# Peptides against a protein of PDB entry 4Z63, part 114

Target 1, 334 residues: chain A of PDB entry 4Z63
Amino acid sequence: LCLGMNDLTGNIPEDLFHLKRLNLLGIQENRLSGSLSREIRNLSSLVRLDVSWNLFSGEIPDVFDELPQLKFFLGQTNGFIGGIPKSLANSPSLNLLNLRNNSLSGRLMLNCTAMIALNSLDLGTNRFNGRLPENLPDCKRLKNVNLARNTFHGQVPESFKNFESLSYFSLSNSSLANISSALGILQHCKNLTTLVLTLNFHGEALPDDSSLHFEKLKVLVVANCRLTGSMPRWLSSSNELQLLDLSWNRLTGAIPSWIGDFKALFYLDLSNNSFTGEIPKSLTKLESLTSRNISVNEPSPDFPFFMKRNESARALQYNQIFGFPPTIELGHNN

## One batch from the design tools (peptide; made by RFdiffusion4, then SolubleMPNN)

Design b2_p16_3_s3 (from b2_p16_3, 12 letters changed)
Fold by OpenDDE base, seed 1:
Structure b2_p16_3_s3 (fold): chain B 334 residues (1-334), chain A 16 residues (1-16)
Amino acid sequence: as target 1 above (334 residues)
Amino acid sequence: PSYVTSFDPEPLKPKE
């Protein structure tokens, strides 16, 4: 049943929960309000539940043990409060959980040993607090993780050295500390292609440790951290780099010539730093900017990227990294 | 000073 993209109001009719053969319920992009009914438990054949972009409130019902076929739960952009229900945090069937842009709170706890199918987790823009869950690497299929805009105090857990499944990771604006430790840990994530750490590590030094290596790194976003130091030499070994944003830091020194050696680099933002010297001539030779036909058919993260160039501007949503226009931004380096 | 980052993965406000 697909009723998305309407102006439906009120609550879900109770009779809808009698549909025991229903595999897909999509009621997204409406004005549905009230609590999400516990009677969703009666939908025992449910594979996909999409309640996103509504006005739902209250706690998410703890009924996911009665939904043994549920693979996709989409609840982003609602008013949900409380924690992740125990049955949801233990779901062996769940592949994707998206609860972004809610009011969920408390400690983030997932039983990763039970969540054997979880591949995508979007909990961005919530009120989770405490530390990052040390057991996230036990979610052996977990590739996409957005935990941005929560209050995860402290450091990236040492256990994340073993996060081999991790491909896309956003921790933007999550009150993280110790960038040196974070990068030193995350470099062990062999499948890490996208790393977003914006609005963390306030005033720390960006490490220039030549021992750091991110082999498969395509997207690095570490903007607005007030980071000190220079362009890190270790980044020059990330030959697959496509997007680099280090804007709104306190980085100094020259922009190194190796920045133009990245064959796939199509988006570079080094704006609002304290870089000095000349613009590297190698930037004028970026193959990605000169050749129109780089169809990068790469898997995009399940979480959207947003570009906001001006405070007054609406953030532009990009579902694909390649949706970003080819850009070199070097402005405001005074 | 409000820092405008080029990349914000979560700029969306709650649906009102």
Scores: peptide ipSAE 0.030, ipTM 0.729, DockQ to the pose 0.297
Fold by OpenDDE base, seed 2:
Structure b2_p16_3_s3 (fold): chain B 334 residues (1-334), chain A 16 residues (1-16)
Amino acid sequence: as target 1 above (334 residues)
Amino acid sequence: PSYVTSFDPEPLKPKE
């Protein structure tokens, strides 16, 4: 049953929960309100539940043990409160959980040893607090992780050295500390292609440790951290780099010539730093800017990216990084 | 200070 993108109001009729053969319920992008009924447990054949972009409130019902076929739960952009229900945090069938832009709170806890199918987790823009869950690497299929805009104090857990499934990771604006430790840990994530750490590590030094290596890194965003230091030499070994944003830091020194050696680099933002010297001539030779025929295998995270062209502009949503126009921003340097 | 990162993976959409 697909009823998305309408002006439906009120609550879900109780009789809808008698549809025991229903595999897909999509009621997204409506004005549905009230609590999500516990009677959703009666939908025992449900594979996909999309209640996103509504006015739902209250706690998410703890009925996911009665939904053994549920692979996709989309609840983003609602008013849900409380925690992740225990049955949801233990779901062996769930592939994708999206609860972004809710009011979920407390400590984030997932039983990753039970969540054997989980490959995508979007919990961005919630009220989770405490530390990052150390057991996330036990989610052996977990590839996409958005935990941005929560209040995760402290450091990236040491256990994330073993996060082999991790490919797309956003921790933007999550009150994290110790960038040197974070990068030192995350370099061991051999499948990591997208790393977003914007609005963390306030006033720390960007490490220039030649021992750091991110072999498969395509997207690095570490903007607005007030980071000190220079362009990090270790980044020159990330030959697959496509997007680099180090804007709104306190980085100094010259822009190195090796920045133009990246064959796939199509988006570079070094704006609002304290870089000095000449613009490297190698930047004018970036193949990605001169040739349209670069088959860039894009990282495709399940979470959207947003770009603002200026301070007053509305953020544009991008589902793909290639949706970004080829860009070199070097403005507001000295 | 309204810092605007050019790239933000997680904008606060107002709950309409």
Scores: peptide ipSAE 0.029, ipTM 0.717, DockQ to the pose 0.249
Fold by OpenDDE base, seed 4:
Structure b2_p16_3_s3 (fold): chain B 334 residues (1-334), chain A 16 residues (1-16)
Amino acid sequence: as target 1 above (334 residues)
Amino acid sequence: PSYVTSFDPEPLKPKE
């Protein structure tokens, strides 16, 4: 049953929960309000539940043990409060959980040993606090992780060295500290292609440790951290780099010539730093800027990217990195 | 000058 993209108001009719053979319920992009009924438990055949972009409030009901076929739960952009229900945090069937842009709070806890199918997790823009859950690497299929815009004080857990499934990771604006430790840990994530760390590590030094290596890194975004240091030499070994944003830092020294050796680099923002010297002539040789065929078929993260022109501007949403215009921004270096 | 982040708050639809 698909009722999305309407102006439906009120709550879900109780009689809808008698549909025991229902595999898909999509009621997204409405004005549905009140609590999400616990009677969703009666939808025992449910594979996909989309309640996103509504006015739902209260706690998410703890009934996911009665939904053994549920693979997709989309609840982003609601007013949900409380934590992730225990039955949801233990769901062996769940492949994708999206609860972005809610008011979920407390410590983030998932039973990753039970969540054997979890591939995508979007919990961005919530009120989670405490530390990052150390057991996330136990989610052996977890590829896409958005935890941005929560209050995860402290460091990236050492356990994330074992996060072999991790491919797309965002921790933007999560009050993280110790970028040297974070990069030193996350370099062990051999499948990591997208790393977004914007608005963390305030005033720290960007490590220039030549022992750091990100083999498959395609997207690195570490903007607006006030980071000190220079262009990191270790990044030159990330030959698959497509997008680099180090804007709004305090990086100094020259822009190195190796920045033009990235065959796939189509988006470069080094603006609002303190870089000096000449613009590398190698930037004029970026093959990606001359060829129209950026391979559109690369897997994108399940979470959107947002670009801001300034701190007060509305962010532009991009669902795919390939939606970004080919860009070289070197402005405001003094 | 722009910066990229993965997560800006989607405005909650204003409660009427």
Scores: peptide ipSAE 0.029, ipTM 0.713, DockQ to the pose 0.716
Fold by OpenDDE base, seed 5:
Structure b2_p16_3_s3 (fold): chain B 334 residues (1-334), chain A 16 residues (1-16)
Amino acid sequence: as target 1 above (334 residues)
Amino acid sequence: PSYVTSFDPEPLKPKE
């Protein structure tokens, strides 16, 4: 049953929960309000539940033990409060959980040993607090993780050295500290292609440690951290780099010539720093900007990227990084 | 034009 993208109001009719053969319920992008009914438990054949972009409130019902086929739960952009229900945090069937842009709170706890199918987790823009869950690497299929815009004070857990499944990671604006530790840990994530750390590490030094290596890194976004230092030499070994944003930092020194050696680099933002010297001539030779036919295997995170061209501009949503126009931004440097 | 490219993984409360 697909009823998304309408102007539906009120609650879900109770008789809808009698549909025991229902595999897909999509009611996204409406004005549905009230609590999400516990009677969802009666939808025992449910594979996909999409209640996103509504006005739902209250706690998410603890009924996911009665939904043994549920693979996709999309609840983003609602008013949900409380935690992740225990049955949801233990779901062996769940592949994708999206609860972005809610009011969920407390400590983030997932039973990753039970969540054997979880591949995508979006919990961005919530009120989760405390530390990042150390057991996330036990979610052996978890590739996509958005935990941005929560209050995860502290450091990236040491256990994330073992996060072999991790491909796309966003921790933007989560009150994280110690960028040197974070990068030193996350370099061990051999499948990491997309790393977004914007609005953390305020005023720290960007490490220039030649021992750091991100072999498969395609997207690095570490904007608006007030980071000190220079262009990090370790980044030159990330030969697959496609997008680099280090804007709104306090980075100094020259832009190095190796920045033009990235064959796939189509988006570069170094704006609003304190870079000096000449623009590297190698930037004028970026194959990605000159040749139309670079088949770039695009990283496809499940979380969207948002670009603002100015502070007053509406954020443009990009579901794919390739949706970004080829860009070199070097403005507002010294 | 000062292009503030903020990669915010989420727009601030798109319904507010």
Scores: peptide ipSAE 0.030, ipTM 0.728, DockQ to the pose 0.326; fails the geometry check

Design b2_p16_3_s4 (from b2_p16_3, 11 letters changed)
Fold by OpenDDE base, seed 1:
Structure b2_p16_3_s4 (fold): chain B 334 residues (1-334), chain A 16 residues (1-16)
Amino acid sequence: as target 1 above (334 residues)
Amino acid sequence: PSYVTSFDPEPLRPKS
């Protein structure tokens, strides 16, 4: 049943929950309000539940043990409060959980040993607090993780050295500390292609440790951290780099010539730093900007990227990195 | 300034 993209108001009719054969319930992009009914438990054949972009409030009901076929739960952009229900945090069937842009709170706890099918987790823009869950690497299929805009104090857990499934990771604006430790840990994530760490590590030094290596890194966004230091030499070994944003830091020194050696680099933002010297001539030879036919095999995170061209501008949503226009921003380095 | 770009992976606020 797909009723998305309407102006439906009120609560879900109770009789809807009598549909025991229903595999897909999509009621997204409406004005549905009130609590999400516990009676969703009666939808025992449910594979996909999409309640996103509504006005739902209250706690998410703890009924996911009665939904053994549920693979997709999309609840983003609602008013949900409380924690992740125990049955949801233990769901063996769940592939994708999207609860982005809610008011969920408390410690983030997932039973990753039970969540054997979880491949995508979007909990961005919530009120989770405490530390990052150390057991996330036990979610052996977990590829996409957005935890941005929560209050995860402290450091990236050492256990994330074992996060082999991790490909797309956003921790932007999550009150993280110790960028040196974070990068030192995350370099062990062999499948990591997208790393977004914007608005963390406030005033720390960007490590220039030549021992750091991110082999498959395509997207690095570490903007607005007030980071000190220079362009990190270790980044020159990330030959697949497509997007680099280090804007709004306190980086100094020259922009190195190797920045133009990235064959796939189509988006570069080094603006609002303290870089000096000449613009590297190698930037004028970027193959991605000169040749129209580069098939960029793009990382496709399940979480969107948003770009603001200025503080007053509406954020533009990009579902794919390819949606970003080819860009070189070197402004405001005075 | 018109040339300042910033990435924000989560700019949206909850629907209240």
Scores: peptide ipSAE 0.032, ipTM 0.748, DockQ to the pose 0.317
Fold by OpenDDE base, seed 5:
Structure b2_p16_3_s4 (fold): chain B 334 residues (1-334), chain A 16 residues (1-16)
Amino acid sequence: as target 1 above (334 residues)
Amino acid sequence: PSYVTSFDPEPLRPKS
């Protein structure tokens, strides 16, 4: 049953919960309000539940043990409060959980040893507090993780050295500290292609440690951190780099010539720093900017990116990294 | 100057 993208109001009719053979319930992008009924437990054949972009409130019902086939739960952009229900946090069937842009609170806890199918987790823009869950690497299929815009004080857990499944990671604007530790840990994530750390590490030094290596890194976004230092030499070994945003920092020194050696680099933002010297001539030779036929069939994160042209501008949403226009931004340097 | 952020949704903005 797909009723998304309408102007439906009120709550879900109770008789809908008698549909025991229903595999897909999509009621996204409506004005549905009230609590999400516990009677969703009666939908025992449910594979996909999409209640996103509504006015739902209250706690998410703890009935996911009665939904043994549920693979997709999308509840982003609602008024949900409380935590992740225990049955949801233990779901062996769940592949994707999206609860971004709610009012979920408390300590984030997932039973990753039970969540054997979880591959995508979006909990961005909530009120989770405390530390990052150390057991996330136990979610052996978890590739996409968005935990941005929560209050995860402290550092990236040491256990994330073992996060082999991690491919796309966003922790932007989560009150994180110690960028040196974070990068030192996350370099061990052998499948990490996308790393977003914007609005953390305020005023720290960007490490220039030649021992750091991100072999498969395609996207690095560490904007608006007020980071000090220079262009990090370790980044030159990330030969697959496609997008680099280090804008709105306090980085100094020259832009190194090796920045033009990245064959796939199509988006570079070094704006609003304190870079000096000449623009590297190698930037004029970026194949990605001169060739029309870059095969764009690369994996993208499940979470969207948002680009702002200025602080007052409306952010543009991009569902794919390749949705960004080819860009070189070097403005507002010294 | 453009900058990339992973998330701009203001909290609790349902579809108007």
Scores: peptide ipSAE 0.035, ipTM 0.759, DockQ to the pose 0.751
Fold by OpenDDE base, seed 4:
Structure b2_p16_3_s4 (fold): chain B 334 residues (1-334), chain A 16 residues (1-16)
Amino acid sequence: as target 1 above (334 residues)
Amino acid sequence: PSYVTSFDPEPLRPKS
């Protein structure tokens, strides 16, 4: 049953929960309000539940043990409070959990040993606190992780060295500390292609450790951290780099010539730093900026990127990095 | 000073 993209108001009619053969319930993009009924438990054949972009409030009901076929739960952009229900945090069927842009709180706890099918987790823009869950690498299929804009503190867990499934990771604006440790850990994530760490590591030094290596890194965003140091030499080995944003830091020294050797680099923002010297001539030879045929068919994270053109502008949502215009921003350096 | 990043997480905003 698909009722999305309407102007439906109020609660879900209770009689809807009598549909025991229902595989898909999509009621997204409405004005549905109140609590999400626990009677969802009666939808024992449910594979996909989409309640996103509504006015739902209260706690998410702890009924997911009665939904053994549920693969997709989409609840982003609601008013949900409390934690992740225990039955949801233990769901063996769940492939995708999206609860971005809610008011969920407390410590983030997932039973990753039970969540054997989880491949995408979006909990961005919530009120989770405490530390990052050390057991996320036990989610052996978990590829996409957005935990941005929560109140996490401390460092990236050492256990994330074993996060082999991790491909897309956002931790933007989560009060993280120790960028050297974070990069030293995350370099072991052999499938990591997208790393977003904006608004963390306040005033730390960006490590220039030549032992750091991110083989498959395509997207690196570490903006607005007030990071000190220079352009990191270790980044020159990330031959697949497509997008680099190091804007709004305190980086110094020259922009190195190797920045123009990235064949796939189409978006570069080094603006609002303290870089000196000449613009590398190699930047004029970026193949991605000279070629009209950039292959658009690259894997994108399930979480969107949000670009702000200015402080007063609404953030533009991009579902794909290739939605960004080819850009070189070197402004406001001195 | 207020800093504008190229990539900023979406603010909390329920659908109205």
Scores: peptide ipSAE 0.032, ipTM 0.753, DockQ to the pose 0.359; fails the geometry check
Fold by OpenDDE base, seed 2:
Structure b2_p16_3_s4 (fold): chain B 334 residues (1-334), chain A 16 residues (1-16)
Amino acid sequence: as target 1 above (334 residues)
Amino acid sequence: PSYVTSFDPEPLRPKS
């Protein structure tokens, strides 16, 4: 049953929960309100539940143990409160959980040993607090993780050295500390292609440790951290780099010539730093800017990217990184 | 500065 993208109001009719053969319930992009009914438990054949972009409120019902076929739960952009229900945090069938842009709170706890099918987790823009869950690496299929814009504190857990499945990771604006430790840990994530650490590590030094290596890194965003230091030499070994944003830091020194050696680099933002010297001539030779035919396999996270042109601008949604225009931003340097 | 806030939340639709 697909009723998305209408002007439906009120609550879900109770009789809808008698549809025991229903595999897909899509009621997204409506004005549905009230609590999400516990009677969802009666939809025992449900594979996909999409209640996103509504006015739902209250706690998410703890009925996911009665939904053994549920693979996709999309509840983003609602008014849900409380925590992740225990049955949801233990779901062995769930592949994708999207609860972004709600009011979920407390400590983030998932039983990753039970969540054997979980591959995508979007919990961005909630009110989760405390530390990052140390057991996330136990989610052995978890590739896509958005935990941005939560009230996490402290450092990236040491256990994330073992996060082999991790491909796309955002911790943007989550009050994290110790960038040297974070990078030192995350370099062990050998499948990591996209790393977003914007609005963390305030005033720290960007490490220039030559021992750091991110082999498969395609997207690095560490903007608006007030980071000190220079362009990190270790980044020159990330030969697959496609997008680099180090804007709004306090980085100094010259822009190194090796920045133009990246064959796939199509988006570079080094703006609003304290870089000096000449613009490297190698930047004019970036193949990605001169040839349209670079078959770059785009990292495809299950969640969209949002780009703001400035702090006051509306975020533009991009489903693909290549949706970004080829860009070199070097403005507001010395 | 293009804040590529990858994974920046969709702007909350103003609750009408």
Scores: peptide ipSAE 0.034, ipTM 0.742, DockQ to the pose 0.592; fails the geometry check

